Peptides against a protein of PDB entry 4U39. Designs and how they scored, part 59

Target 1, 302 residues: chain A of PDB entry 4U39
Amino acid sequence: SIKVIGVGGGGNNAVNRMIENEVQGVEYIAVNTDAQALNLSKAEVKMQIGAKLTRGLGAGANPEVGKKAAEESKEQIEEALKGADMVFVTAGMGGGTGTGAAPVIAQIAKDLGALTVGVVTRPFTFEGRKRQLQAAGGISAMKEAVDTLIVIPNDRILEIVDKNTPMLEAFREADNVLRQGVQGISDLIATPGLINLDFADVKTIMSNKGSALMGIGIATGENRAAEAAKKAISSPLLEAAIDGAQGVLMNITGGTNLSLYEVQEAADIVASASDQDVNMIFGSVINENLKDEIVVTVIATG

## One batch from the design tools (peptide; made by RFdiffusion4, then SolubleMPNN)

Design b2_p13_8_s2 (from b2_p13_8, 6 letters changed)
Fold by OpenDDE base, seed 3:
Structure b2_p13_8_s2 (fold): chain B 302 residues (1-302), chain A 13 residues (1-13)
Amino acid sequence: as target 1 above (302 residues)
Amino acid sequence: MPSNVIAYLLMKR
């Protein structure tokens, strides 16, 4: 089974966005120290952590409170994650609950023997230096606790959105990029396509790889496959080129009109941008909600 | 409207 656990405000918003986009074949868990915020989750499983420590009033933007809250609730987290083959831990780093609790939850998932993937955001620079410093500490702790950690640099989202984009929409886009990081992997396992991957294939690329980068490309028209692939490998979300990666996971998602030729064309572009010795796996997904669009997601590991 | 918000944001370029 695949479980997605959203930790704190940003993680819970990402989980809500996944549910709203009908990401299939996954179980959703929302975790928070704020009981009022947790009640707004759409997740099937809602877990308040650190009820004794926080009394449901949240972590006060303190990562140490988030950490201790997860430690207090360890047995509840273990029971909720039990029997998962794969666990996605999603959080916005820089806050109290997400930053402190996500590494503890990830370690619990890993200790249970699940393939543990972190999908987290770095805060925007405008959120201030305190959040950036807290996020750096939380990301460091996540690296030790996961098999693969996808880090989304929120400032790079400002390169893909309009300059006039309201701050609230920039946060919604961060939640959507977190969704795409989870969905781009989970769909390869859970959603049929032209080329299906098994869980073993994904596990070979993601087990004990540490940091990962994610690129996303979307295109329409006659050259949509090639354009989507080129956008993915040149994505602002990639803090480095994919040519140094030891492993590449590629998802090619299209509508019912996605051709095998388009899948091959996109795969060849990503392969040509990667090292010759790269362990590349690719899958295709059919999403009926995509009309004439192709979405290419690239995850570079190592 | 592209069904994906990112598609919408990427197409506004």
Scores: peptide ipSAE 0.000, ipTM 0.398, DockQ to the pose 0.031
Fold by OpenDDE base, seed 1:
Structure b2_p13_8_s2 (fold): chain B 302 residues (1-302), chain A 13 residues (1-13)
Amino acid sequence: as target 1 above (302 residues)
Amino acid sequence: MPSNVIAYLLMKR
């Protein structure tokens, strides 16, 4: 089974966005130290952590409170994650609960033998230096606790949205990019396409790889596959080129009109931008909600 | 065409 665990406010907002976009074949778990915020989750499974420590009042933006809250609730987390083959841990880094609890939850998932993937955001620069420093500490702890850690720099989202985008919409786009990171992987396993991957293929690319980069490209029209692939490998979300990656995982998602030629064209572009010795795997996904759109997601590991 | 993509496509057919 695949489980997605949203940790703290940002992680729970991302999980809500996944549920609203009908991401299939996954179980959703919401975790928070704030009981009122947790009640607003759309997840079927809701877990309050650190009830003794916090009394449901949240972590006060302190990562040490988030960490201790997850440690207090270790047995409940173990029970909720038991029997998962894969666990996605999603959080907005820089806060109290997400920054402190996500590494603890990730370690629990890994110790249970699940393929453990972190999908996290760095805070925007405008959220202030304190959040950036807290996020850096939490990302370091996540890197040790996961098989693969996808880090999304929120400041790079500002390069793909209009400059007049309201602050609230920029946070919603961060939630959407977290959704795309999880869905781009989970759909390769759970959703049929022209080229299906199994869990063993994904495990080969993602096991014990540490940090990963994600690129996303979306296009329409006659050259949509090539354009989407070019946008993915040049994505502002990539803090470095995919050149030098040990592994590449790519998802080519399209509507019912997605052709094998388009899948091959997209794969050839990504392979040509990667090292010759890269372990590249790619899957295709059919999403009936995509009309003439192709979405290419690239995850570079190693 | 990188030989790896063609090989992978053939293995997943």
Scores: peptide ipSAE 0.006, ipTM 0.447, DockQ to the pose 0.178
Fold by OpenDDE base, seed 4:
Structure b2_p13_8_s2 (fold): chain B 302 residues (1-302), chain A 13 residues (1-13)
Amino acid sequence: as target 1 above (302 residues)
Amino acid sequence: MPSNVIAYLLMKR
């Protein structure tokens, strides 16, 4: 089974966005130290952590409280994650609960033998230096606790959105990028396409790879496959080019009109931008909601 | 077309 665990406010918002977008084949778990915020989760499984420590009042933006809250609730987390083959741990880094609890939860998933993938955001620069420093510590702890860690630099979202984009919309977009990171991987396993990957293929690329970069491309029209692939490899979400990656995981998602030729064209573009010795795997997914769109997701590891 | 995926996704909301 595939489980997605949203940790703290940002992780819970991302999980809500996944549920709203009908991401299939995954079980959703919402974790928080704030009981009132947790009640707003759309996840089937809602877990309050650190009930004794926090009394449901949250972590006070302190990562040490988030960590201790997850440690207090270890047995409950183990029970909720038991039997998962794959666990996505999603969080907004820089806060109390997400920063502190996500590494503990990830370690629990890994210790249970699940392929453990972190999908986390760095805070926006406008959230202040304290959040950036807390996020850096949490990201370091996540890197040790996961098989693969996808880090989304939220400031790169601001390079793409209108300068007048409200702060709330920038956060909603961060939640959507977290969704795309999870969905781009989970769909390869859970959703049939023209080229299916098994869990063993994904495990080979993602096991013990450490940090990963994610690129996303979307296009329409006659050259949509090539355009989507080119946008993915040049995505502002990539802090570096995909050259030098030891592994590449590619998802090519289209509507019912997605052709095998388009899949091949997109794969060839990503391969041409990668090292010759790269271990590249690619899958295709059919999503009727995309209609005439192609979405290419690239995850570069190593 | 919006120059980037994120701009595209924002325009669809």
Scores: peptide ipSAE 0.005, ipTM 0.435, DockQ to the pose 0.036; fails the geometry check
Fold by OpenDDE base, seed 2:
Structure b2_p13_8_s2 (fold): chain B 302 residues (1-302), chain A 13 residues (1-13)
Amino acid sequence: as target 1 above (302 residues)
Amino acid sequence: MPSNVIAYLLMKR
């Protein structure tokens, strides 16, 4: 089974976005120290952590409280994650609960023998230096606790959004990028396409790979596959080129009109931008909600 | 309309 665990406010917003977008074949778990925020989760499984420590009042933006809250609730987390083959741990780094609890939850998943993938955001620079420093510590702890850690730099979302984009929309876009990071992998296993991957293929690319970067490209029209692939490999979300990556996971998602030629064209572009010795796997997904759009997601590991 | 904001933003480039 595939489980997605949203940790703290940002992680739970991302999980809500996944449920709203009907990301299939995954079980959703919402974790928070704030009981009121947790009640707003759309996840089937809702877990309050650190009930004794926090009394449901949240972590007060302190990562040490988030950590201790997950440690207090270890047995409950183990029970909720038991029998998962794969666990996605999603969180916004820089806060209390997400930053502190996500590494503990990830370690629990890994110790249970699940392929453990972190999908996390760095805070925007405008959230201030304290959040950035807390996020750096949380990311370091996540890197030790996961098989692969996808880090989304929120400031790079500002390079793709309009300068006049309201702060609330920038956060909604960060939640959507977290969604795409999870969905771009989970759909390769759980959703039929033209080229399906199994869990063993994904496990080979993602096991013990450390840090990963994600690129996303979307296009329409006659050259949509090539354009989407070019946008993915040049994505602002890629803090570095995919050149030098040890592994590349590619998802090509289209509507019912997605052709095998378009899949091949997109794969060839990503391969040409990767090292010759890279372990590249690619799959395709059919999403009936996509009309003329192709979405290319590239995850570079190593 | 693009199904997501990233799509919309990437299409404006």
Scores: peptide ipSAE 0.005, ipTM 0.414, DockQ to the pose 0.032

Design b2_p13_8_s3 (from b2_p13_8, 4 letters changed)
Fold by OpenDDE base, seed 4:
Structure b2_p13_8_s3 (fold): chain B 302 residues (1-302), chain A 13 residues (1-13)
Amino acid sequence: as target 1 above (302 residues)
Amino acid sequence: MPSNVKAYLLQKK
């Protein structure tokens, strides 16, 4: 089974966005120290952590409280994650609960033998230096606790949205990018396409790889496959070029009109931009919601 | 490789 665990406010917002976008083949778990915020989750499983420590009042933006809250609730987290083959741990880094609890939860998943993938955001620069420093510590702890850690630099989201985008909409876009990162991997396993991957293929690319970068490209029209692939490898979300990656996982998602030729064209573009010795695995997914769109997701590891 | 992609990769390397 595949489980997605949203940790704290940002992680829970991302999980809500996943549910709203009907991401299939995954179980959703919402974790928070704030009981009131947790009640707003759409996840089937809702877990309040650190009930004794916090009394459901949240972590007060303190990562040490988030950490201790997850430690207090270790047995409950173990029970919720038991039997998962793969666990996505999603969080907004820089806060109390997400920053502190996500590494603990990830370690629990890894200790249970699940392929553990972190999908986390760095805070926007406008959230202030304290959040950036807290996020850096949390990201470091996540890197040790996961098989692969996808880090989304939120400031790069501002390069793909309108300059007048309100702060609230920038956070909503961060939730959407977290969704795209989880879905881009989970669909390769759970959703049939023209070229299917198994869990073993994904495990080969993602097991013990440390930090990863994600690129996304979306296009329509006659050259949509090539355009989507070019956008993915040139994505603002990629902090570095993919040509230095040891592994590349590629998802080519389209509607019912996705052709094998388009899949090959997109894969060839990403391969041509990658190192010759790269271990590249690609899958295709059919998503009827995309209609005439192609979405290319690239995850570069190593 | 398209020139734009090559240019991007070279800048990020």
Scores: peptide ipSAE 0.007, ipTM 0.403, DockQ to the pose 0.035
Fold by OpenDDE base, seed 2:
Structure b2_p13_8_s3 (fold): chain B 302 residues (1-302), chain A 13 residues (1-13)
Amino acid sequence: as target 1 above (302 residues)
Amino acid sequence: MPSNVKAYLLQKK
């Protein structure tokens, strides 16, 4: 089974976005120290952590409270994650609960023998230096606790949205990028396409790889596959080129009109931008909600 | 071309 665990406010917003976008073949778990925020989760499983420590009032933006809350609730987290083959841990770094609890939850998943993938955001620079420093500590702790850690730099989202985009929409886009990171992997296993991957293929690319970067490209029209692939490898979300990556996971998602030629064209573009010795795997997914759009997701590991 | 695509294209022939 595949489990997605949203940790704290940002992680739970991302999980809500996944449920709203009908991401299939995954079980959703919402974790928070704030009981009121947790009630707004759409996840089937809702877990309040650190009930004694916080009394459901949240972590007060303190990562040490988030950590201790997850430690208090370790047995409950173990029970909720038991029997998962793969666990996605999603969170916004820089807060209290997400930053502190996500590494503890990730370690629990890894100790249970699940392939453990972190999908996390760095805070926007405008959220201030304190959040950035807390996020750096949380990311460091996540890197030790996971098999692969996908880090999304929120400041790079500002390069792909309009300059006049309201702050609230920039956060919604961060939630959407977290969704795309999880879905871009989970769909390769759970959703039929033209080229399916199994869990063993994904495990080979993601097991004990450390940090990863994600690029996304979306395009329409006659050259949509090539354009989407080019956008993915040049994505502002890629803080570095995919050149030098030890592994590349590629998802090519399209509507019912997605052709094998388009899949090949997109894969060849990503391969040409990667090292010759890269372990690249790719799958294709059919999403009936996509009409003329192709979405290419690239995850570079190592 | 990745090995999985080569295998897939060979199976459809």
Scores: peptide ipSAE 0.021, ipTM 0.593, DockQ to the pose 0.142
Fold by OpenDDE base, seed 5:
Structure b2_p13_8_s3 (fold): chain B 302 residues (1-302), chain A 13 residues (1-13)
Amino acid sequence: as target 1 above (302 residues)
Amino acid sequence: MPSNVKAYLLQKK
């Protein structure tokens, strides 16, 4: 089974966005120290952590409170994650609960023998230096606790969105990029396509790989596959080029009109931008909600 | 063509 655990406000917003976008084949768990925020989760499983420590009043933007809250609730987290083959831990880094609890939850998942993938955001620069410093500490702790850590630099989202995009919409786009990172992997296992991957394929690319970068490309029209692939490998979300990656996981998602030729064309573009000795795997997913769009997701590991 | 594609296409023949 695949479990997605959203940790704190940002992680729970991302989980809500996944549920709203009908990401299939995953179980959703919402974790928070704030009971009121947790009640707004759309997840089937809602877990309040650190009830004794926080009394449901949240972590006060303190990562140490988030950490201790997860430690207090360790047995409950273990029971919720038990039997998962794969666990996605999603959080917005820089806050109290997400920053402190996500590494603890990730370690619990890893200790249970699940393939543990972190999908986390760095805060926007405008959120201030304190959040950036807290996020750096949380990201460091996540790297030790996961098999693969996808880090989304929120400032790079500002390169994709319109300059007039309201702050609230920039946060919604961060939640959407977190969704795309989880879905880009989970769909390869859970959603049928033209080329299916199994869990063992994904495990080979993601097990004990450390940091990962994600690129996304979306296109329509006659050359949509090539354009989506080119956008993915040149994505602003990639803090580095995909050259030098030891592993590449590629998802090519299209509607019912997705052709095998388009899948091959997209895969050949990503392969040509990757090292010759890279372990590249790719899957194709059919999403009936996509009309003329192709979405290419590239995850570079190593 | 990536090795996995080649393998997959060969398995479907």
Scores: peptide ipSAE 0.022, ipTM 0.642, DockQ to the pose 0.163; fails the geometry check
Fold by OpenDDE base, seed 1:
Structure b2_p13_8_s3 (fold): chain B 302 residues (1-302), chain A 13 residues (1-13)
Amino acid sequence: as target 1 above (302 residues)
Amino acid sequence: MPSNVKAYLLQKK
């Protein structure tokens, strides 16, 4: 089974966005120290952590409170994650609960033998230096606790949205990028396409790889596959080129009109931008909600 | 061409 655990406010917003976009084949778990915020989750499984420590009043933007809250609730987290083959841990780093609890939850998942993937955001620069410093500490702890850690730099989202985008919409786009990171991997396993991957293929690319980068490309029209692939490998979300990556996982998602030629064209573009010795795997996914759109997701590991 | 595509194309021939 695949489980997605949203940790704190940002992680729970991302999980809500996944549910709203009907991401299939995954179980959703919402975790928070704030009981009122947790009640707003759309997840079927809702877990309040650190009930004794916080009394449901949240972590007060303190990562040490988030950490201790997850440690207090270790047994409940273990029970909720038991039997998962894969666990996605999603959080907005820089806050109290997400920053402190996500590494603890990730370690619990890894200790249970699940393939543990972190999908987290760095805060926007405008959220202030304190949040950036807290996020850096939480990301360091996540890197040790996961098999693969995808880090989304929120400031790079500002390069892919209109400059007049309201602050609230920029946060919604961060939630959407977290959704795309989880879905880009989970669909390769859970959703049929032209080229299916198994869990063993994904595990080969993602096991014990540490930090990963994600690129996303979306296009329509006659050259949509090539354009989407080019956008993915040149994505502002990639803090470095995919050149030098030890592994590349790519998802080519399209509608029912997705051709094998388009899949091959997209894969060849990504392969040509990667090292010759890279372990590259790719899957194709059919999403009936995509009419004439192709979405290429690239995850570079190592 | 990635190895899995090569394998897939070989299975369809």
Scores: peptide ipSAE 0.027, ipTM 0.662, DockQ to the pose 0.142; fails the geometry check

Design b2_p13_8_s4 (from b2_p13_8, 4 letters changed)
Fold by OpenDDE base, seed 2:
Structure b2_p13_8_s4 (fold): chain B 302 residues (1-302), chain A 13 residues (1-13)
Amino acid sequence: as target 1 above (302 residues)
Amino acid sequence: MPTNVKAYLLQKR
């Protein structure tokens, strides 16, 4: 089974976005120290952590409270994760609950023998230096607790949105990029396409790989596959070029009109931008909600 | 498993 755990406010917003986009074949778990925020989750499983420590009032933007809250609730987290083959831990770094609890939850998943993937955001620079410093500590702790950690730099989202985009929409786009990171992997396993991957293929690329970067490209029209692939490998979300990556996981998602030629064209572009010795795997996914769009997701590991 | 994308494509055909 595949489980997605949203941790704290940003992680729970991302999980809500996944549920709203009907991401299939995954079980959703919402985790928070704030009981009021947790009640707004669309997840089937809702877990309040640190009920004794916080009394449901949240972590007060303190990562140490988030950590202790997850430690208090360890047995509940273990029971909720039991029997998972894969666990996604999604969070916005820089807050209290997400920053402190996500590494503890990830370690619990890893200790249970699940392939544990972190999908996390760095805060925007405008959220201030305190959040950036807290996020750096949380990311460091996540690296030790996961098999792969996808880090999304929120400041790079500002390069893909309009300059006049309201702050609230920039956060919604961060939630959407977290969704794309989870879905870009989970769909390769759970959703039929033209080229299917199994869990063993994904495990080979993601097991004990440390940090990862994600690129996304979306295009329409006659050259949509090539354009989407070029946008993915040049994505602002890629803080580094993919040519240094030890592993590449690629998802090519299209509508019912997605052709094998388009899949090959996209794969060849990403392969040509990667090192010759890269362990690259790719899958294709059919999403009936994508009419004329192709979405290429690239995850570079190592 | 072949580490080369071309070899992977050929095995999935």
Scores: peptide ipSAE 0.006, ipTM 0.413, DockQ to the pose 0.161
Fold by OpenDDE base, seed 3:
Parts: C-alpha cells; structure tokens; sequence
Structure b2_p13_8_s4 (fold): chain B 302 residues (1-302), chain A 13 residues (1-13)
C-alpha cells in the first residue's frame, strides 16, 4: 500500500489538496500537535501527536517540541504505517511540528522497510531567518531518515506566479506543488496510462538516493508534449540542471487524447537533456480531468 | 481545475 502522511500545518494543507484533487490509490494520514488544526483535515486517519507534551496546543513554532511529540507518539505512528510498501512524508519546513516531527516519522517508515519519500518545502525568504534556519536543520534530519527527499524551494514558486499574487495564494501554490510532487510519483504506480511502471521500477530510482529536485511543465496545443517537457527540465523548481542526475523519474500525464507519439516525444526531450548514463524511467498517466493539457513531472535524483 | 497557475489565477478573478 501507499501512504501519504501530512505533518503539521503545511503537510496537512497539502494532503487536503491531494484529497480535493482526487489522487487515487493512496491512504491519507494527517499528523499534528494542534488538535484544532487537525480537525480541519480531510484525511481518513487523523493523529494527534504529543498529547501529553503539548495538550493539543501545537508546537509553538519550536522543532524540538515537534520532535519530542513524534517520539512520544512513536508506537501510534508505527501502527499507522504498518504494512505500507511506500510512505510519502509531506511537510512545510521551518515550523514546529513539520520540521521536528517529519524526520522522526520518516525514520519510523524507513525502519518498517517502506520506501520512504520526503516531499517538503523550504520557507519563503519573507517568513524570516528563524524559519529558514529551522528548515535547514529539518531538511538535514530528513535526508538521513528517507530514501529520497524532494525539496521544493518556495521562493522559486514566486518565479512561476504573478508578482501581484497575494501571500495567501503563494502558500496555496506551495501546497499544490507538494501535491504535484506526491501525485507525480503515486500516479505512476496507482493510475493506468499508455506506459505503466511498477513499484519495483520506482524503488530502483528512489531507494537510498538522498536529495532530489522536481521540475513541472504544463502545455497545450499542437506541440504540447515537447513544450511541457521543455518547461519541466527548465522549471524554476529545479535549482540545478537535470544534467548530473544519477536517476530521472518522469511522469507524462494527459487526457484521453494523449498519444503514444506525444509520450515518446516528451521522453526523448528529457533524455536528451540528461546524462548518457542516467537511469531514466518514464511512465504515462491518463487523467480524465485534463482536457488538452499535458503535465510533465520530472524528478531528478542523485 | 486548470493545472496551470496562470489559468488558476485567471479563474479566481
């Protein structure tokens, strides 16, 4: 089974966005130290951690409280993760609960033998130096606790949105990019397409790879496959070029009109931008909610 | 929902 765990406010917002977008074939778990915030989760499983430590009042933006809360609730986390083949741990780094608890939860998943993938955000620069420093510590702890850690730099989201975008919409886009990172992988396993991957293929690319980067491209029109692929490999979310990656996981998602030619054209563009010795796997997904859009998601590992 | 950020922002105006 595939489990998605949202940890703290940002992680739980991302999980709500996944549920609202009808991401199939995954089980959702919401984890928080704030009981009031946790009640707003749409997840089937809601877990309050550190109930003795925090009394449900949250972590007070302290990562050490988030860590201790997950440690207090270790047995409950283990039982919720038991039997998962794959675990996504999603969080906004820089806060108390997400930063402190996500590495502990990831380690529990890894110790249970699940393929453990972190999908996390770095805070926006405007959230201040304290959040950035806390996020750096949380990201470092996540790297040790996961098989692959996808890090989304929130400041790069400001390059893909209008300059007049309200702060609240920038946070919603961060939640959406977290959704896209999880869905871009989970759909390759859980959702049929023109080219299907199995869990073993994904495991080969993502096991013990450390940090990863994600690029996303969306296009429409006659050259939509090529344009989506070019946008994915040049995505502002890719803090480095795709050249030098040891592994590439590619998702080509389209509507019912997605052709095998378009899938091949997109794959050839990403392969041509990658190293000759790269371990590249690609899958296609049919999403009936897409009309004339193609979405290309690229995950570069190594 | 439109997957494009620009299209999403245009639908909210």
Amino acid sequence: as target 1 above (302 residues)
Amino acid sequence: MPTNVKAYLLQKR
Scores: peptide ipSAE 0.005, ipTM 0.422, DockQ to the pose 0.029
Fold by OpenDDE base, seed 4:
Structure b2_p13_8_s4 (fold): chain B 302 residues (1-302), chain A 13 residues (1-13)
Amino acid sequence: as target 1 above (302 residues)
Amino acid sequence: MPTNVKAYLLQKR
């Protein structure tokens, strides 16, 4: 089974966005130290952690409280994650719960033998230096606890949204990028397409790889496959070019009109932008919600 | 900034 565990406010907002977008073939778990915020989760499984430590009042933006809350609730987390083949741990780094608890939860998933993938955000610069410093510590701890860690640099989301985008909408876009990162991987396993991957293929690319970068491209029209692929490899979210990656995982998602030619065209563009010795795997997914759109997701490791 | 993913990932180790 594939489990997605949202940790703290940002992780739970991302999980809500996944549920709202009907991401299939995954089980959703919401984890928080704030009982009121947790009650707003759409996840089937809701877990309050650190009930003794926090009394449901949250972590007070302190990562050490988030960490201790997950440690207090270790057995409950183990039970909720038991039998998962793959676990996505999603969180907004820089807060109390997400920053402190996500590495503990990831380690529990890894110790259970699940392929453990972190999909986390780095705070926007406008959230202040304290959040950036807390996020750096949480990201470092997360890297040791996962097989692969995808870090979304929130400041790069500002390059893909309008300059007048309200702060609240920038956070919603961060939640959407977290959704795209999880879905871009989970769909390769759980959702049939023109070219299917199995869990073993994904495990080969993602097991013990450490940090990863993600690019996303979306396009429509006659050249949509090529355009989406070009946007993915040049995505602001990559922070670097895809060349020099040791591994590339590619998802080509389209509507019911996605052709094998479009899949091949997109794959050839990403391969041509990658090193000759890259371990590249690609899958295709059919998503009826995309209609005439193609979404290319690229995850680069190494 | 590193121009490629490998250089970026190595700098983040």
Scores: peptide ipSAE 0.000, ipTM 0.371, DockQ to the pose 0.033
Fold by OpenDDE base, seed 5:
Structure b2_p13_8_s4 (fold): chain B 302 residues (1-302), chain A 13 residues (1-13)
Amino acid sequence: as target 1 above (302 residues)
Amino acid sequence: MPTNVKAYLLQKR
């Protein structure tokens, strides 16, 4: 089974976005120290952590409180994650609960033998230096606790949205990018396409790879596959070029009109931008909600 | 061996 665990406010917002977009073949778990925020989750499983420590009042933006809250609730987290083959841990780094609890939850998933993938955001620079420093500590702790850690630099979202985009919409786009990172991997396993991957294929690319970067490209029209692939490998979300990656996971998602030629064209573009010794795997997904659009997701590891 | 796109497409045929 595949489980997605949203940790703290940002992680729970991302999980809500995944549920709203009908991401299939995954079980959703919402975790928070704030009981009021947790009640707003759409997840089937809602877990309040650190009830004795926090009394449901949240972590006070302190990562050490988030950490201790997850440690207090370890047995409950273990039971919720038990039997998962794969666990996605999603969080917004820089806060109290997400920053402190996500590494503890990831370690629990890894200790249970699940393929553990972190999908986390680095805060916007406008959120202030304190959040950036807390996020750096949380990301470092996540890297040790996961098989692969996808880090989304929120400041790079400002390069792909309109300059007049309100702050609230920039956070919604961060939640959407977290959704795309989870869905871009989960769909390769759970959703049939023209080229199906199994869990063992994904495990080979993602096991013990450490930090990863994600690129996304979306296009329409006659050259949509090539344009989507070019946008993915040049994505502002990629803080480095994919030519240095040890592994590449590619998802090519389209509607029912997606051709095998378009899949091959997109894969050839990403392969040509990658190192010759890179372990590249690619899958295709059919999403009936996509009409004329192709979405290419690239995850570069190593 | 790095599974080249061509090698993967050939294994699924």
Scores: peptide ipSAE 0.000, ipTM 0.425, DockQ to the pose 0.150

